# Peptides against a protein of PDB entry 3T6J, part 351

Target 1, 375 residues: chain A of PDB entry 3T6J
Amino acid sequence: PIVESYIGFIESYRDPFGSRGEFEGFVAVVNKAMSAKFERLVASAEQLLKELPWPPTFEKDKFLTPDFTSLDVLTFAGSGIPAGINIPNYDDLRQTEGFKNVSLGNVLAVAYATQREKLTFLEEDDKDLYILWKGPSFDVQVGLHELLGHGSGKLFVQDEKGAFNFDQETVINPETGEQIQSWYRSGETWDSKFSTIASSYEECRAESVGLYLCLHPQVLEIFGFEGADAEDVIYVNWLNMVRAGLLALEFYTPEAFNWRQAHMQARFVILRVLLEAGEGLVTITPTTGSDGRPDARVRLDRSKIRSVGKPALERFLRRLQVLKSTGDVAGGRALYEGYATVTDAPPECFLTLRDTVLLRKESRKLIVQPNTRLE
Target 2, 372 residues: chain A of PDB entry 3T6J as posed
Amino acid sequence: PIVESYIGFIESYRDPFGSRGEFEGFVAVVNKAMSAKFERLVASAEQLLKELPWPPTFEKDKFLTPDFTSLDVLTFAGSGIPAGINIPNYDDLRQTEGFKNVSLGNVLAVAYREKLTFLEEDDKDLYILWKGPSFDVQVGLHALLGHGSGKLFVQDEKGAFNFDQETVINPETGEQIQSWYRSGETWDSKFSTIASSYEECRAESVGLYLCLHPQVLEIFGFEGADAEDVIYVNWLNMVRAGLLALEFYTPEAFNWRQAHMQARFVILRVLLEAGEGLVTITPTTGSDGRPDARVRLDRSKIRSVGKPALERFLRRLQVLKSTGDVAGGRALYEGYATVTDAPPECFLTLRDTVLLRKESRKLIVQPNTRLE

## One batch from the design tools (peptide; made by RFdiffusion4, then SolubleMPNN)

Design b2_p30_6_s4 (from b2_p30_6, 18 letters changed)
Fold by OpenDDE base, seed 4:
Structure b2_p30_6_s4 (fold): chain B 375 residues (1-375), chain A 30 residues (1-30)
Amino acid sequence: as target 1 above (375 residues)
Amino acid sequence: SVAELIQELEKLFPDKNKVDWTETAPSVRM
């Protein structure tokens, strides 16, 4: 078997300022069979990057073909086990030196396991569909999230010699219509500059890329889905995201106005964006469970994903990227924290919904590290 | 279950400053 490993100070999720890495490491075996779909995605990456909703001037100058493999984790030492990884975690290095992507296949396999009777916040008519397509939709989302999410976009930089990696006279900010007014100085990184919002913001961008690009027929084809199956995968992927946005409230601490999980915060932000789009795209309805206690239902109108959801996500995703590229911390923070704010204001009453989410909290999944043998 | 026990223990010993990696959906990282 092909063995991959990494060890070091890699992920900064546990740093309140998003800068200091936690020491972690894994040992994994390459799953060649499961890597094939990701290889096909890599082969289409350069083309798919052009489908993202920002000007080419905000994308990498040169496409650097990354590695993307599916891994079966043998051992993982760290505070949490991801489903996918994109490294290095420096955007400047990603755009100049390239990057690697991995899907932790056996971690995903655990995540795919869902019992119908324990599935919360979905309409009964969606439960069977959700269970059927959750796994496949996760594969699509993770692939897009890592490769085309984290692997996309350009940071505008002035180097130590004063040279810019963009033409100050010709590059226009698509949001303002003006020339670029801010950039990263030498020594500034995404994490150092955006600090407390950096991790969640980037996850939100990557998740948004996944939702946005999963609408592209070529993406679904790469993963082997066509016709009605492709549409169901799209629907379930979007449904999973809006459901996750509700579930995310578990990880919000009202007393501290703090999020305890970057990805869940990101998913809540996306939910807010899609709710703001209106037009009946997403509906969260408080209900009463069979036990007489509060419950809720999330509904996504599949017929409005492309007509309402996509444009809303497009605008939001473009703003995320532009603010990231220009190092506009003030604008980025205002945008992101605005959507990440949790209040009890009508119509959503998110703090009340949080109580419901906590009441209906699912059992925590435990991942057990395996022993392996040679035959 | 062990999972339920852990959850109960976490309720008894809340750490609001600790990042929670528990998710119902896949957690992808940079």
Scores: peptide ipSAE 0.023, ipTM 0.448, DockQ to the pose 0.162; fails the geometry check
Fold by OpenDDE base, seed 5:
Order: sequence, then C-alpha cells, then structure tokens
Structure b2_p30_6_s4 (fold): chain B 375 residues (1-375), chain A 30 residues (1-30)
Amino acid sequence: as target 1 above (375 residues)
Amino acid sequence: SVAELIQELEKLFPDKNKVDWTETAPSVRM
C-alpha cells in the first residue's frame, strides 16, 4: 500500500493564543477509491473558487493545484483525530508554494456510525434521511472545507521592502466601498494578528464555504449526486451543521466565558447566523423527552435554504473573508465574538439549551486504531 | 469499560483545552 506519514508541532488549538503547536503525528495508507472523488473536486477548484462571495481581488492571485487524498489511519498520536487536514499551517506558504489536502477516511467512517434510536435533537421525519445521507454529506463538506475553505482567500500584505501584494489604488473593500485601509505587515501572520479567535474564525470560514458551495450543482455532480439525491445531500449537510451548532454548547464553559473546541465554536456561530436570518429557516424547539426530562428539536426548512439561508451565509462569509484579508482584527473580533456569545436571552435561551445538550449527551465514542501486518 | 474509565480520569484531571473530535466529523488545518 501507499503509506503517508506526518509528524511535528502542527496544530495550535490547545494554545489560547494560537501560536504554539502541539506535537502530533500519524501513519496512514491511501484509500484509492475515495481519493478519486477528491481529485475531481481539485480539477474544478479554480472554477469553484470564483463562486465564492468575494471579489477576485480578495482571492489568491494564483491557484496552486494541491494533492488531495483519502487516507485510512493506522496510528495517530495527538489530542484529537481529525477527519480532514490542510497543510501547511502557514498562509504565506499556501499562497506561494501550495498545499496538500487529506481526508482521513476511516475517521469519517467512525463519525458516520449513527444509531437511529440514539440520534438526538432531530425530528422523527428527518432521522432516516439523516442516517442515509450523513456520510455522503460529510464527504462533500470535508472536501469543500479543506480544499476551498482553507485553500481560499488572500491576505493583503506589505512586505519588508514596503511593496504590496495588491493594488492600493484600484482594490475596493466590498463592505465599505472604500480603498483598503489595513493589511498585514512584514512578520505579521493570521495567527499572530487574530490570536485568540484565529483558529475558530478560520474553521468557521471553512465550514461556511462548505455550506455555501454545496449548493452549487457542479459540486454535487462531482460527488455523484443528481436530482432528488442531490437535494437530500444539501439538506442533510445544512441540517447537520445546525444540529452541530446546538451540540456545540457542550464545549462552552459559562464560568470562563470560553470555548474549548474551535470547530464546535465555529458551528455555533454558523447556527447563530442562520437563526438571525429568520423567516422560519431554523427553529430550535425545547421539548420533553419520553423520560420526562428536557429535550429539544432542530428544524431546518428545506425550502428556505436557498432563499433565506444562502443570502445570509453569503453576507456573513464575505464579511469573514474581507476582515481576514485586511487584517482588521477589531472588526473581525467584534463580528465573530458577537456571534460566539452564549447567553440565556430569549428567544433561544442558549444556556438553558446547553443544559439540555449536556443531559442528552451520548456516551463518548472510542476510536480504536487498527493494526496491520505483512503476510 | 474503557469509556467509563476515561470519563472518571477526565473528572479527576480536567483540561480546559480539551479537544473532542467524536461528536461531529472535524476538519483540521495543519
């Protein structure tokens, strides 16, 4: 088999300032069958990047075709096992030298394992669809998240010699209608500028890219979905995200006003964006379970994904990118922390919902790493 | 069970920076 390995100080999720990497590593084997789908996505990436809701001036000047492979993990050492990876973690290198995308296929398989009777917070009518399409929708989301999420967007930079990587006279900020007023200076990076929100903010941007682009017919075709199946994949992907936003409350610590997991914070932010869109797109209803204890149901109106959800996500995603590109930490923090704030204010009463989430929490899944041998 | 043991240990040694990947399929930028 083709063997892949990675090792080093890579992820900084455990550093509150997002600067110090945790030592991690894995050994995996290539899953050729699943890799073929991601290769098709790579082939369309340059065109799909144009569908993102920001001007070309806010996109990378040159698209560098990455390698995208699906891997089955043999061993993983670290604080967590991801489903997808985009490396390196240096935006300057990604923009100039390229990047590699990896899907950890057997990790996804574990995530796909869902028992209907244990599936929380969904309406009964959605459970079968969710179970059927969760896996396929995850494949779509991970591919988009890694390749077109983390792989997209330009940072405006002034180098050590004072030269800009953008035309200061002609580039217009689409949010303000004005010329660019801020950028990254020499030695400044995404993580150094945005610090405490950098990781979660970037994950939120990448997740939002996934939701936004999964609506594009070409994306669904790449993954082999057409007609009613394509619509179901879209629905389940969006449904999974709003459900994940509710589940995310587990990872919020009210006493510290802090999030313990960057991806879950990101998913909560997206939920808040879609709730703010209103018009009955997303509804979270507190209920009473069969055991007489608190429960909840998340409803996503399928018919309003394109009419209500997409425009809301478009505006939000554009703002995320513009603030990222311009290095506007104050604006970015205000936007992101605003949506990441958890209170018990009506109508949602998120702190109360958090209690429900904790009450309904499933037993922790154990990921058992496989062994292999020569025969 | 192993799961129960882990939960007990986590109660004894809480980590405010704990990352849990089991609830949803997490994507990670490396």
Scores: peptide ipSAE 0.015, ipTM 0.422, DockQ to the pose 0.217
Fold by OpenDDE base, seed 2:
Structure b2_p30_6_s4 (fold): chain B 375 residues (1-375), chain A 30 residues (1-30)
Amino acid sequence: as target 1 above (375 residues)
Amino acid sequence: SVAELIQELEKLFPDKNKVDWTETAPSVRM
């Protein structure tokens, strides 16, 4: 077996300022069969990057073919085990030297384990479909999230000598129609500038890339889905995301007005974006469970994903990228914190829904170190 | 149990602005 490992101060999700990495390390074994699917995605990455909803001037100047591997984790030392990894976490290095993508296959397997009777907040008609396609849709989403989410976009930089990595005279901000007014100066980084929102904002961008690009037929073909199966995978991927946005409320602390988990905050933001799109795309309905206690149902209108959902996500995702590229912290914070705000305002009444989410909270899933041997 | 320990730690560290163990939740997609 091929063994991979890494160690160091890598992920900054636990730092409220997004700057200090948690000391983390793992040892894992390569899953060759699953890695082959991600290799096909890598082969199409350069083309798929062009499908992202920003001008080429906001994308990396040169595509560097990354590595993508599915790993079965043997040992993981850290506070949280991710489903996927994109490293290094330094945007400058990603742009100039390249990056590596990792899917943690056995961690995903744990995520796939869902009992129908414990599946909360879904319509009965969606439960069987959700259970069937959750795994495959996760593979698609993780691949896109890591490779084309974290692996995409350009930062506009002025170096220490005053030189720009973009043409100030010709590059136009697609949101304003004007020339670029802000950029990263020497020594400024994504994390240093965006600080408290950096991690969650980037996760939101990456998740949005996944949802957006999973609509592309070529992506589903790469993963081996065609026809009705492809449409079901798309539907379940989007359904999972909007459900996750509701579940995310568990990780909000009203008294502190803060989020405790970057990915869950990101998923809530996406839910808010899709709710704002309106037109019956997403509906959250408070209900009463069979136990007589509060419950809720999330409904996603499949027929409106492309007509309503995609355009809404496109506009939002473009704004995320433009603000990131230009280092516009004020604009980025205003946008992101606006969607991340949790109130009890009607019609959603999110604080009330949070109580329902907490009431229906499931036990945390655990992964235990496996035993392996060579025969 | 490990689950019980995690719950107790979450009670002790409920705020991310402090040492927050809520991030110990697996970063899996739900």
Scores: peptide ipSAE 0.017, ipTM 0.422, DockQ to the pose 0.056
Fold by OpenDDE base, seed 1:
Structure b2_p30_6_s4 (fold): chain B 375 residues (1-375), chain A 30 residues (1-30)
Amino acid sequence: as target 1 above (375 residues)
Amino acid sequence: SVAELIQELEKLFPDKNKVDWTETAPSVRM
């Protein structure tokens, strides 16, 4: 078997300022069969990047073909085990040197294990479909998230010598219609500049890329889905995201007005974006469970994903990227924190829904011993 | 089971910052 490992101060999710890395390490075995799927995605990545909703001037000047590997984790030392990784966590290095994508396959497999009777907040008619396609949809989402999410976008930089990596005279901000008015100065990084929102913001961008690009027929084809299966994978991927946005409320602390998990905050933001789109795309309905206690249902109208959802996500995702590229912290914070705000305002009444989420919370799963099998 | 025991211990010593990623969409890191 091929063994991969990494070790060091890698992820900054536990730092309130998003700057200091947590010491982390793993040892894993390459899953060659699963890696082949991601290799096909890599082969199409350069073309798929052109489908992202920002001008080429906001994309990397040259696509650097990354490594993408599916790994079965043997041991992991850290506060949590991710499903996917894109390294290094330095945008400048990603743009100039390249990057590696990793899917932790057996971690994903654990995440797929959901019993129908314990599947909360879904309509009964969606549960079987969700169970069937959750795994495949996760594969699609993780692949897109890592490769085309974290692996996309250009930061506008002025180097120490005063040179720009973009043409100040010709590059236009698609949101304002004006020339670029802000950029990263020498020594400024994504994390240093966006600080408290950097990690969650980037995760939100990457998740949004996944949802947006999974609508592209070529993506589903790469993963081996066509026809009705492809449409079901798309539907379940979007459904999973809106459900995750509701589940995310568990990780919000009202008393401190803060989020305890960056990815869940990101998913809540996406839910808010899709709710804002309106037109019956997403509906959250408070209900009463069979036990007589509060419950809720999330419904996604699959027929409106392309007509309502995609345009809403397109606009939002473009704004995320433009603000990121230009280093516009004020604009970025206003946008992101606006969607990340949790209130009890109607019609959603998110704080009330949070109580429902907590009430319906299942016993926490534990990864007590990672394993794999050689045949 | 060991897993059940750990869960019981966690109930006794709750950590509000602990993340359960197994019941949600995958926790993907940068």
Scores: peptide ipSAE 0.016, ipTM 0.422, DockQ to the pose 0.179; fails the geometry check

Design b2_p30_7_s1 (from b2_p30_7, 19 letters changed)
Fold by OpenDDE base, seed 5:
Structure b2_p30_7_s1 (fold): chain B 375 residues (1-375), chain A 30 residues (1-30)
Amino acid sequence: as target 1 above (375 residues)
Amino acid sequence: SEEERRRREEIERAEERRSVSELIDHAVNY
């Protein structure tokens, strides 16, 4: 087998300032079959980037083709096992050696091993479909999220010499109809400008790109899905996201008005966007479980994904990207925090739903290191 | 220069490409 490993101070998520890396390491085996799918996705990336809902002027001038590999983790030492990894985190090395995207395939697979009886917040008629397609849909989502989510969009920059990476005279902000009025100056970064919302905002953008682009037939073909299977993968991917948005409430602390997890905040924001779209696309219904305690059901109308969901996500994604590109922190914060606000306002009553989510919380899955043998 | 453009693009990519490790949360909570 092809073995990959890394070791060092990698991720800074545990640092409140996002600067100090945690010491981590893994050993993994390349999943050749899944890696081949990601390679095909990489090969199509430049074309798929054109499908994103912002003008080419807001897209990167050149897509640098990363390595994208699916790995089955043999061992992982750290505080948490990611589903994917972008390495290296050192800017100097990224500039000289490039970057690699990694999907931890068997970590994702553990998430798929949900017992039907423990699957919360889904309608009974969706459970079997969800179980069947959660894995494949998640592979699609991860690939799109990493490669075309995080890999997409341009930051407008003025360098230390005063030169712009965009034509100030010709580039128009699609939201305002005006010339670009803000950008990143020398020494300003995404994280420095957007600060407390930067992580969650970017994850929200990446997740939204995944949902948006998974609707494209070429994407499903790359992953080997056609016809009814492709439609089921799309449905389950969107269903998983709206369910995740509900589950996200676990990670909100009402007393502090804060989110404890960036991805979950992002997923909640997406849920809010899709709920705002209305027209029966997404419905969250409080119920009573068989145990007599509060429960809930999430319903996604499959027939409205393209007609209602896609346009809503398109508008939202464009706004996210435009605000990101222009370094408009005030606008970006207003937009994102608006959708990230958790209240008990009807009809959703999210604070009440949060109590239900907490009540129905499943035990955290224990990820156990596998044994391997040579045949 | 082309090198400065490349460097800016790389910085932009580095800033945009947050560690996929934030997908950690995906595996644990689903």
Scores: peptide ipSAE 0.022, ipTM 0.536, DockQ to the pose 0.069; fails the geometry check
Fold by OpenDDE base, seed 1:
Structure b2_p30_7_s1 (fold): chain B 375 residues (1-375), chain A 30 residues (1-30)
Amino acid sequence: as target 1 above (375 residues)
Amino acid sequence: SEEERRRREEIERAEERRSVSELIDHAVNY
């Protein structure tokens, strides 16, 4: 097997000032099979980027091919084990030496291990399918999310010399039908402009890319799914997302009107988008559990994913990208915070649903020790 | 310019970066 490792002061997230790295190290083995899928995805990335719902003018001029590897962790020394990593953390090194995306595959496998009896908020007829395909669908989603989500889209920039990285005369905003009216100025970045929503917004964009592109047969083929299996993977991926949007309510603090987790906020936003699409695509039904206490069920109509879901997601995803590209913070905030708002308004009554989510919450999983076996 | 290209690439790469903390939370709570 191919062994990979790293060690050092890498991640600063435990520093209240975000400056000092925590000492961390891992030893892992390359999962060749999963890495090969990612390699195939990378090889198809330029073509798949064309399938994204924005004009080529809003896409990167050149795709920068990352190193994308799936690792099975043998040991991880640190305060916590991530699902994935992107290294190095130094921008200068990323620019000069490149970067590596790493999926910690066996960590994900453990984290996503699902017991049927503990699986909340799904209909009984979906549970077995969900359990069967959650892992594979997640592999698809992660690959798309990382590579084609985060790896896609262009920022319109005016450099220090006043030059634009786009043709101001010919590039048209697909949402307005007008020329580009806003961009990033010298020194402005995504994070600096979008600030408090930047992380969650970007995660939402990346997740949306995953859902959108997973509908493409070529993507499923890359991951080894065809026919009925491919359709099941698609269904479970979308089902997982809408369920995650409900679960996300755990991470909302009503008293502070604040989200505590960017990915979960993103998933809630996607749920709201798909609920807004209507037509019976997504239904959340409050129920009573066998214990006589509140429960809920999420239903996704498989037959409406392409006809209702895809167009809704397409429109939303395009708006996300256009607002991002143009640096339209006001528009971006209005859009994103609008969908991220949690109220108790009917019909969804999300604050009430939050109580249900909290009631049904299982104890947080702790990964104490990763394990990998050589077969 | 090449400098502008490099800057764009840096921004784009930075946008791909996720916090380990967020990934940890994602893995545990998803």
Scores: peptide ipSAE 0.022, ipTM 0.548, DockQ to the pose 0.073; fails the geometry check
Fold by OpenDDE base, seed 3:
Structure b2_p30_7_s1 (fold): chain B 375 residues (1-375), chain A 30 residues (1-30)
Amino acid sequence: as target 1 above (375 residues)
Amino acid sequence: SEEERRRREEIERAEERRSVSELIDHAVNY
């Protein structure tokens, strides 16, 4: 087996200042079968980037092919086990030496090992399908999220010499129909400009790319799904996302009007976008559980994913990218914070639903480290 | 210029790094 490991002060998520790394380490074995799927995805990346809902002028001029490997974790030391890792976190090293994308495949499998009887907020008819396809759909989503989500889009930049990385005369903003009016100046970065929303906004963009591109037959084929199986994987991926948007409410703090987790905020935003699309695509219904306490059900109409969901997500995703590319912080903040706002306004009554989510909260899963043997 | 290319690549890589660090928290919360 191919063994991979890393160790050190790697991630700074636990540092309020984002500067001090947490000591982390793992030992893992390469999952060759899943890695081969990701390699095929990487090989198709340049073509799939063209399927994204923005003009080529808003896409990277050159796609840098990363390494993408699926790993089965044997041991992990840290405060939490991620589903995916991109290292190194140093820009200079990434530029000179490249970067490696890692999917922790067996961690994902465990995270989705929910007992049917404990699976919350789904209709009974969806539970078996959800359990069956949760893992595979997540593999698709993670691959797309990492490679084509985070790996996509261009920032318009003016360098220190005043030169632009785009043609100011010919590039048109697809949202306004006008020439590009804003860009990043020398020394400005995504994080420096978008600041408090930058992380969650980017995660939302990446998740949206995943949902959008998973509809493409070539993507499902790369992962080995065709026909009815492909449609089920798509359905469960979208269903998982809208469910996650509801679950996300756990990570909202009403008293502080803030989100405690960037990915969950992103998922809530996507839920809001898909709810706004209307036409019965997504329905959240408050119910009463068997215990007599509040419950809820999320329903996704499979037949409306392509007709209603895709166009809504397309428009939203394009707006995210255009605002990102042009460095339009005011527009980006208005858009994102608008969808990220949690109120108790009808019909959704999200603050009331939050109480239901908290009431139905499951205990944190224990991950047990496996033993492996060569026979 | 080679320097301009390098700087663009640095910005692109910086954007890519942010994306991956954020993925760590993604799996724990599902």
Scores: peptide ipSAE 0.026, ipTM 0.537, DockQ to the pose 0.061; fails the geometry check
Fold by OpenDDE base, seed 2:
Structure b2_p30_7_s1 (fold): chain B 375 residues (1-375), chain A 30 residues (1-30)
Amino acid sequence: as target 1 above (375 residues)
Amino acid sequence: SEEERRRREEIERAEERRSVSELIDHAVNY
């Protein structure tokens, strides 16, 4: 088997300043079959980038093809086990050696090992499909999220010499119809400028890219899905996202008006976008469980994903990108925090739903190191 | 300058560094 590992001060998520890395490490085995799918996705990346809902002027001038590998984790030492990793986090190494996207396949598989009876907030008719396709759909989502989500979009920059990386006279903001009025100045970065919302905002953009592009037949074909299977993968991917948006409420702290996890906030935002689209695309219905306690059901109308969901997500995703590209922090914050706001306003009553989510919360799963045998 | 190009590329690459770690922790917990 091909063994991969890394170790060191890598991720800074636990640093309130986002600067100090946590010491972590893993040892993993390459999943060749899944890695091959990601390689095909990488090979198609330049073409798929053109499918994103912004003008080419808002896309990177050159896509740098990364390595993309799926790994089955043997051991992971750290505060949390990710599903995907983009490494190294050292800028110098990224410049000289490039970067590698890693999917931790068996970590995802463990997450997918949900017992039907414990699967919350889904309609009974969706549970079997969800169980069947959660894994495959998540592989699609992770691939798109990492490669074409985080890997997409251009920042408009004026360098220290006053030169722009875009034509100020010809590039038009698709949202305003006007020339570009804001950009990143020398020394300004995405994180420095967008600060407290930067992480969650970018995760939201990446997740949205995944949902949006998973609708493209070429993407499903790359992952080996066609016909009814492809449609089920799409459906379950979107269903998983809207469910995740509900589950995300666990990570909201009402007393502090804050989110504790960037990805969960992102998923809630996407849920809000899709709820706002209306037309019966997404419905969250409070119910009473068999135990007589509060429950809820999330319904996604698969027939409306393309007709209602896609256009809503397209508009939202374009806005995310345009605001990101132009460094419009005020606009970006207004947009993102607007969707990230949790209230108890009807009809959704999200704070009440949060109580239901907390009530139905399962015990945290422990990931145990697997035994590996050579046959 | 080559240095400015590198810096732009660094900024763009820094945006790509986000790990899906938080996505998975939740998936394991739910």
Scores: peptide ipSAE 0.021, ipTM 0.559, DockQ to the pose 0.060; fails the geometry check

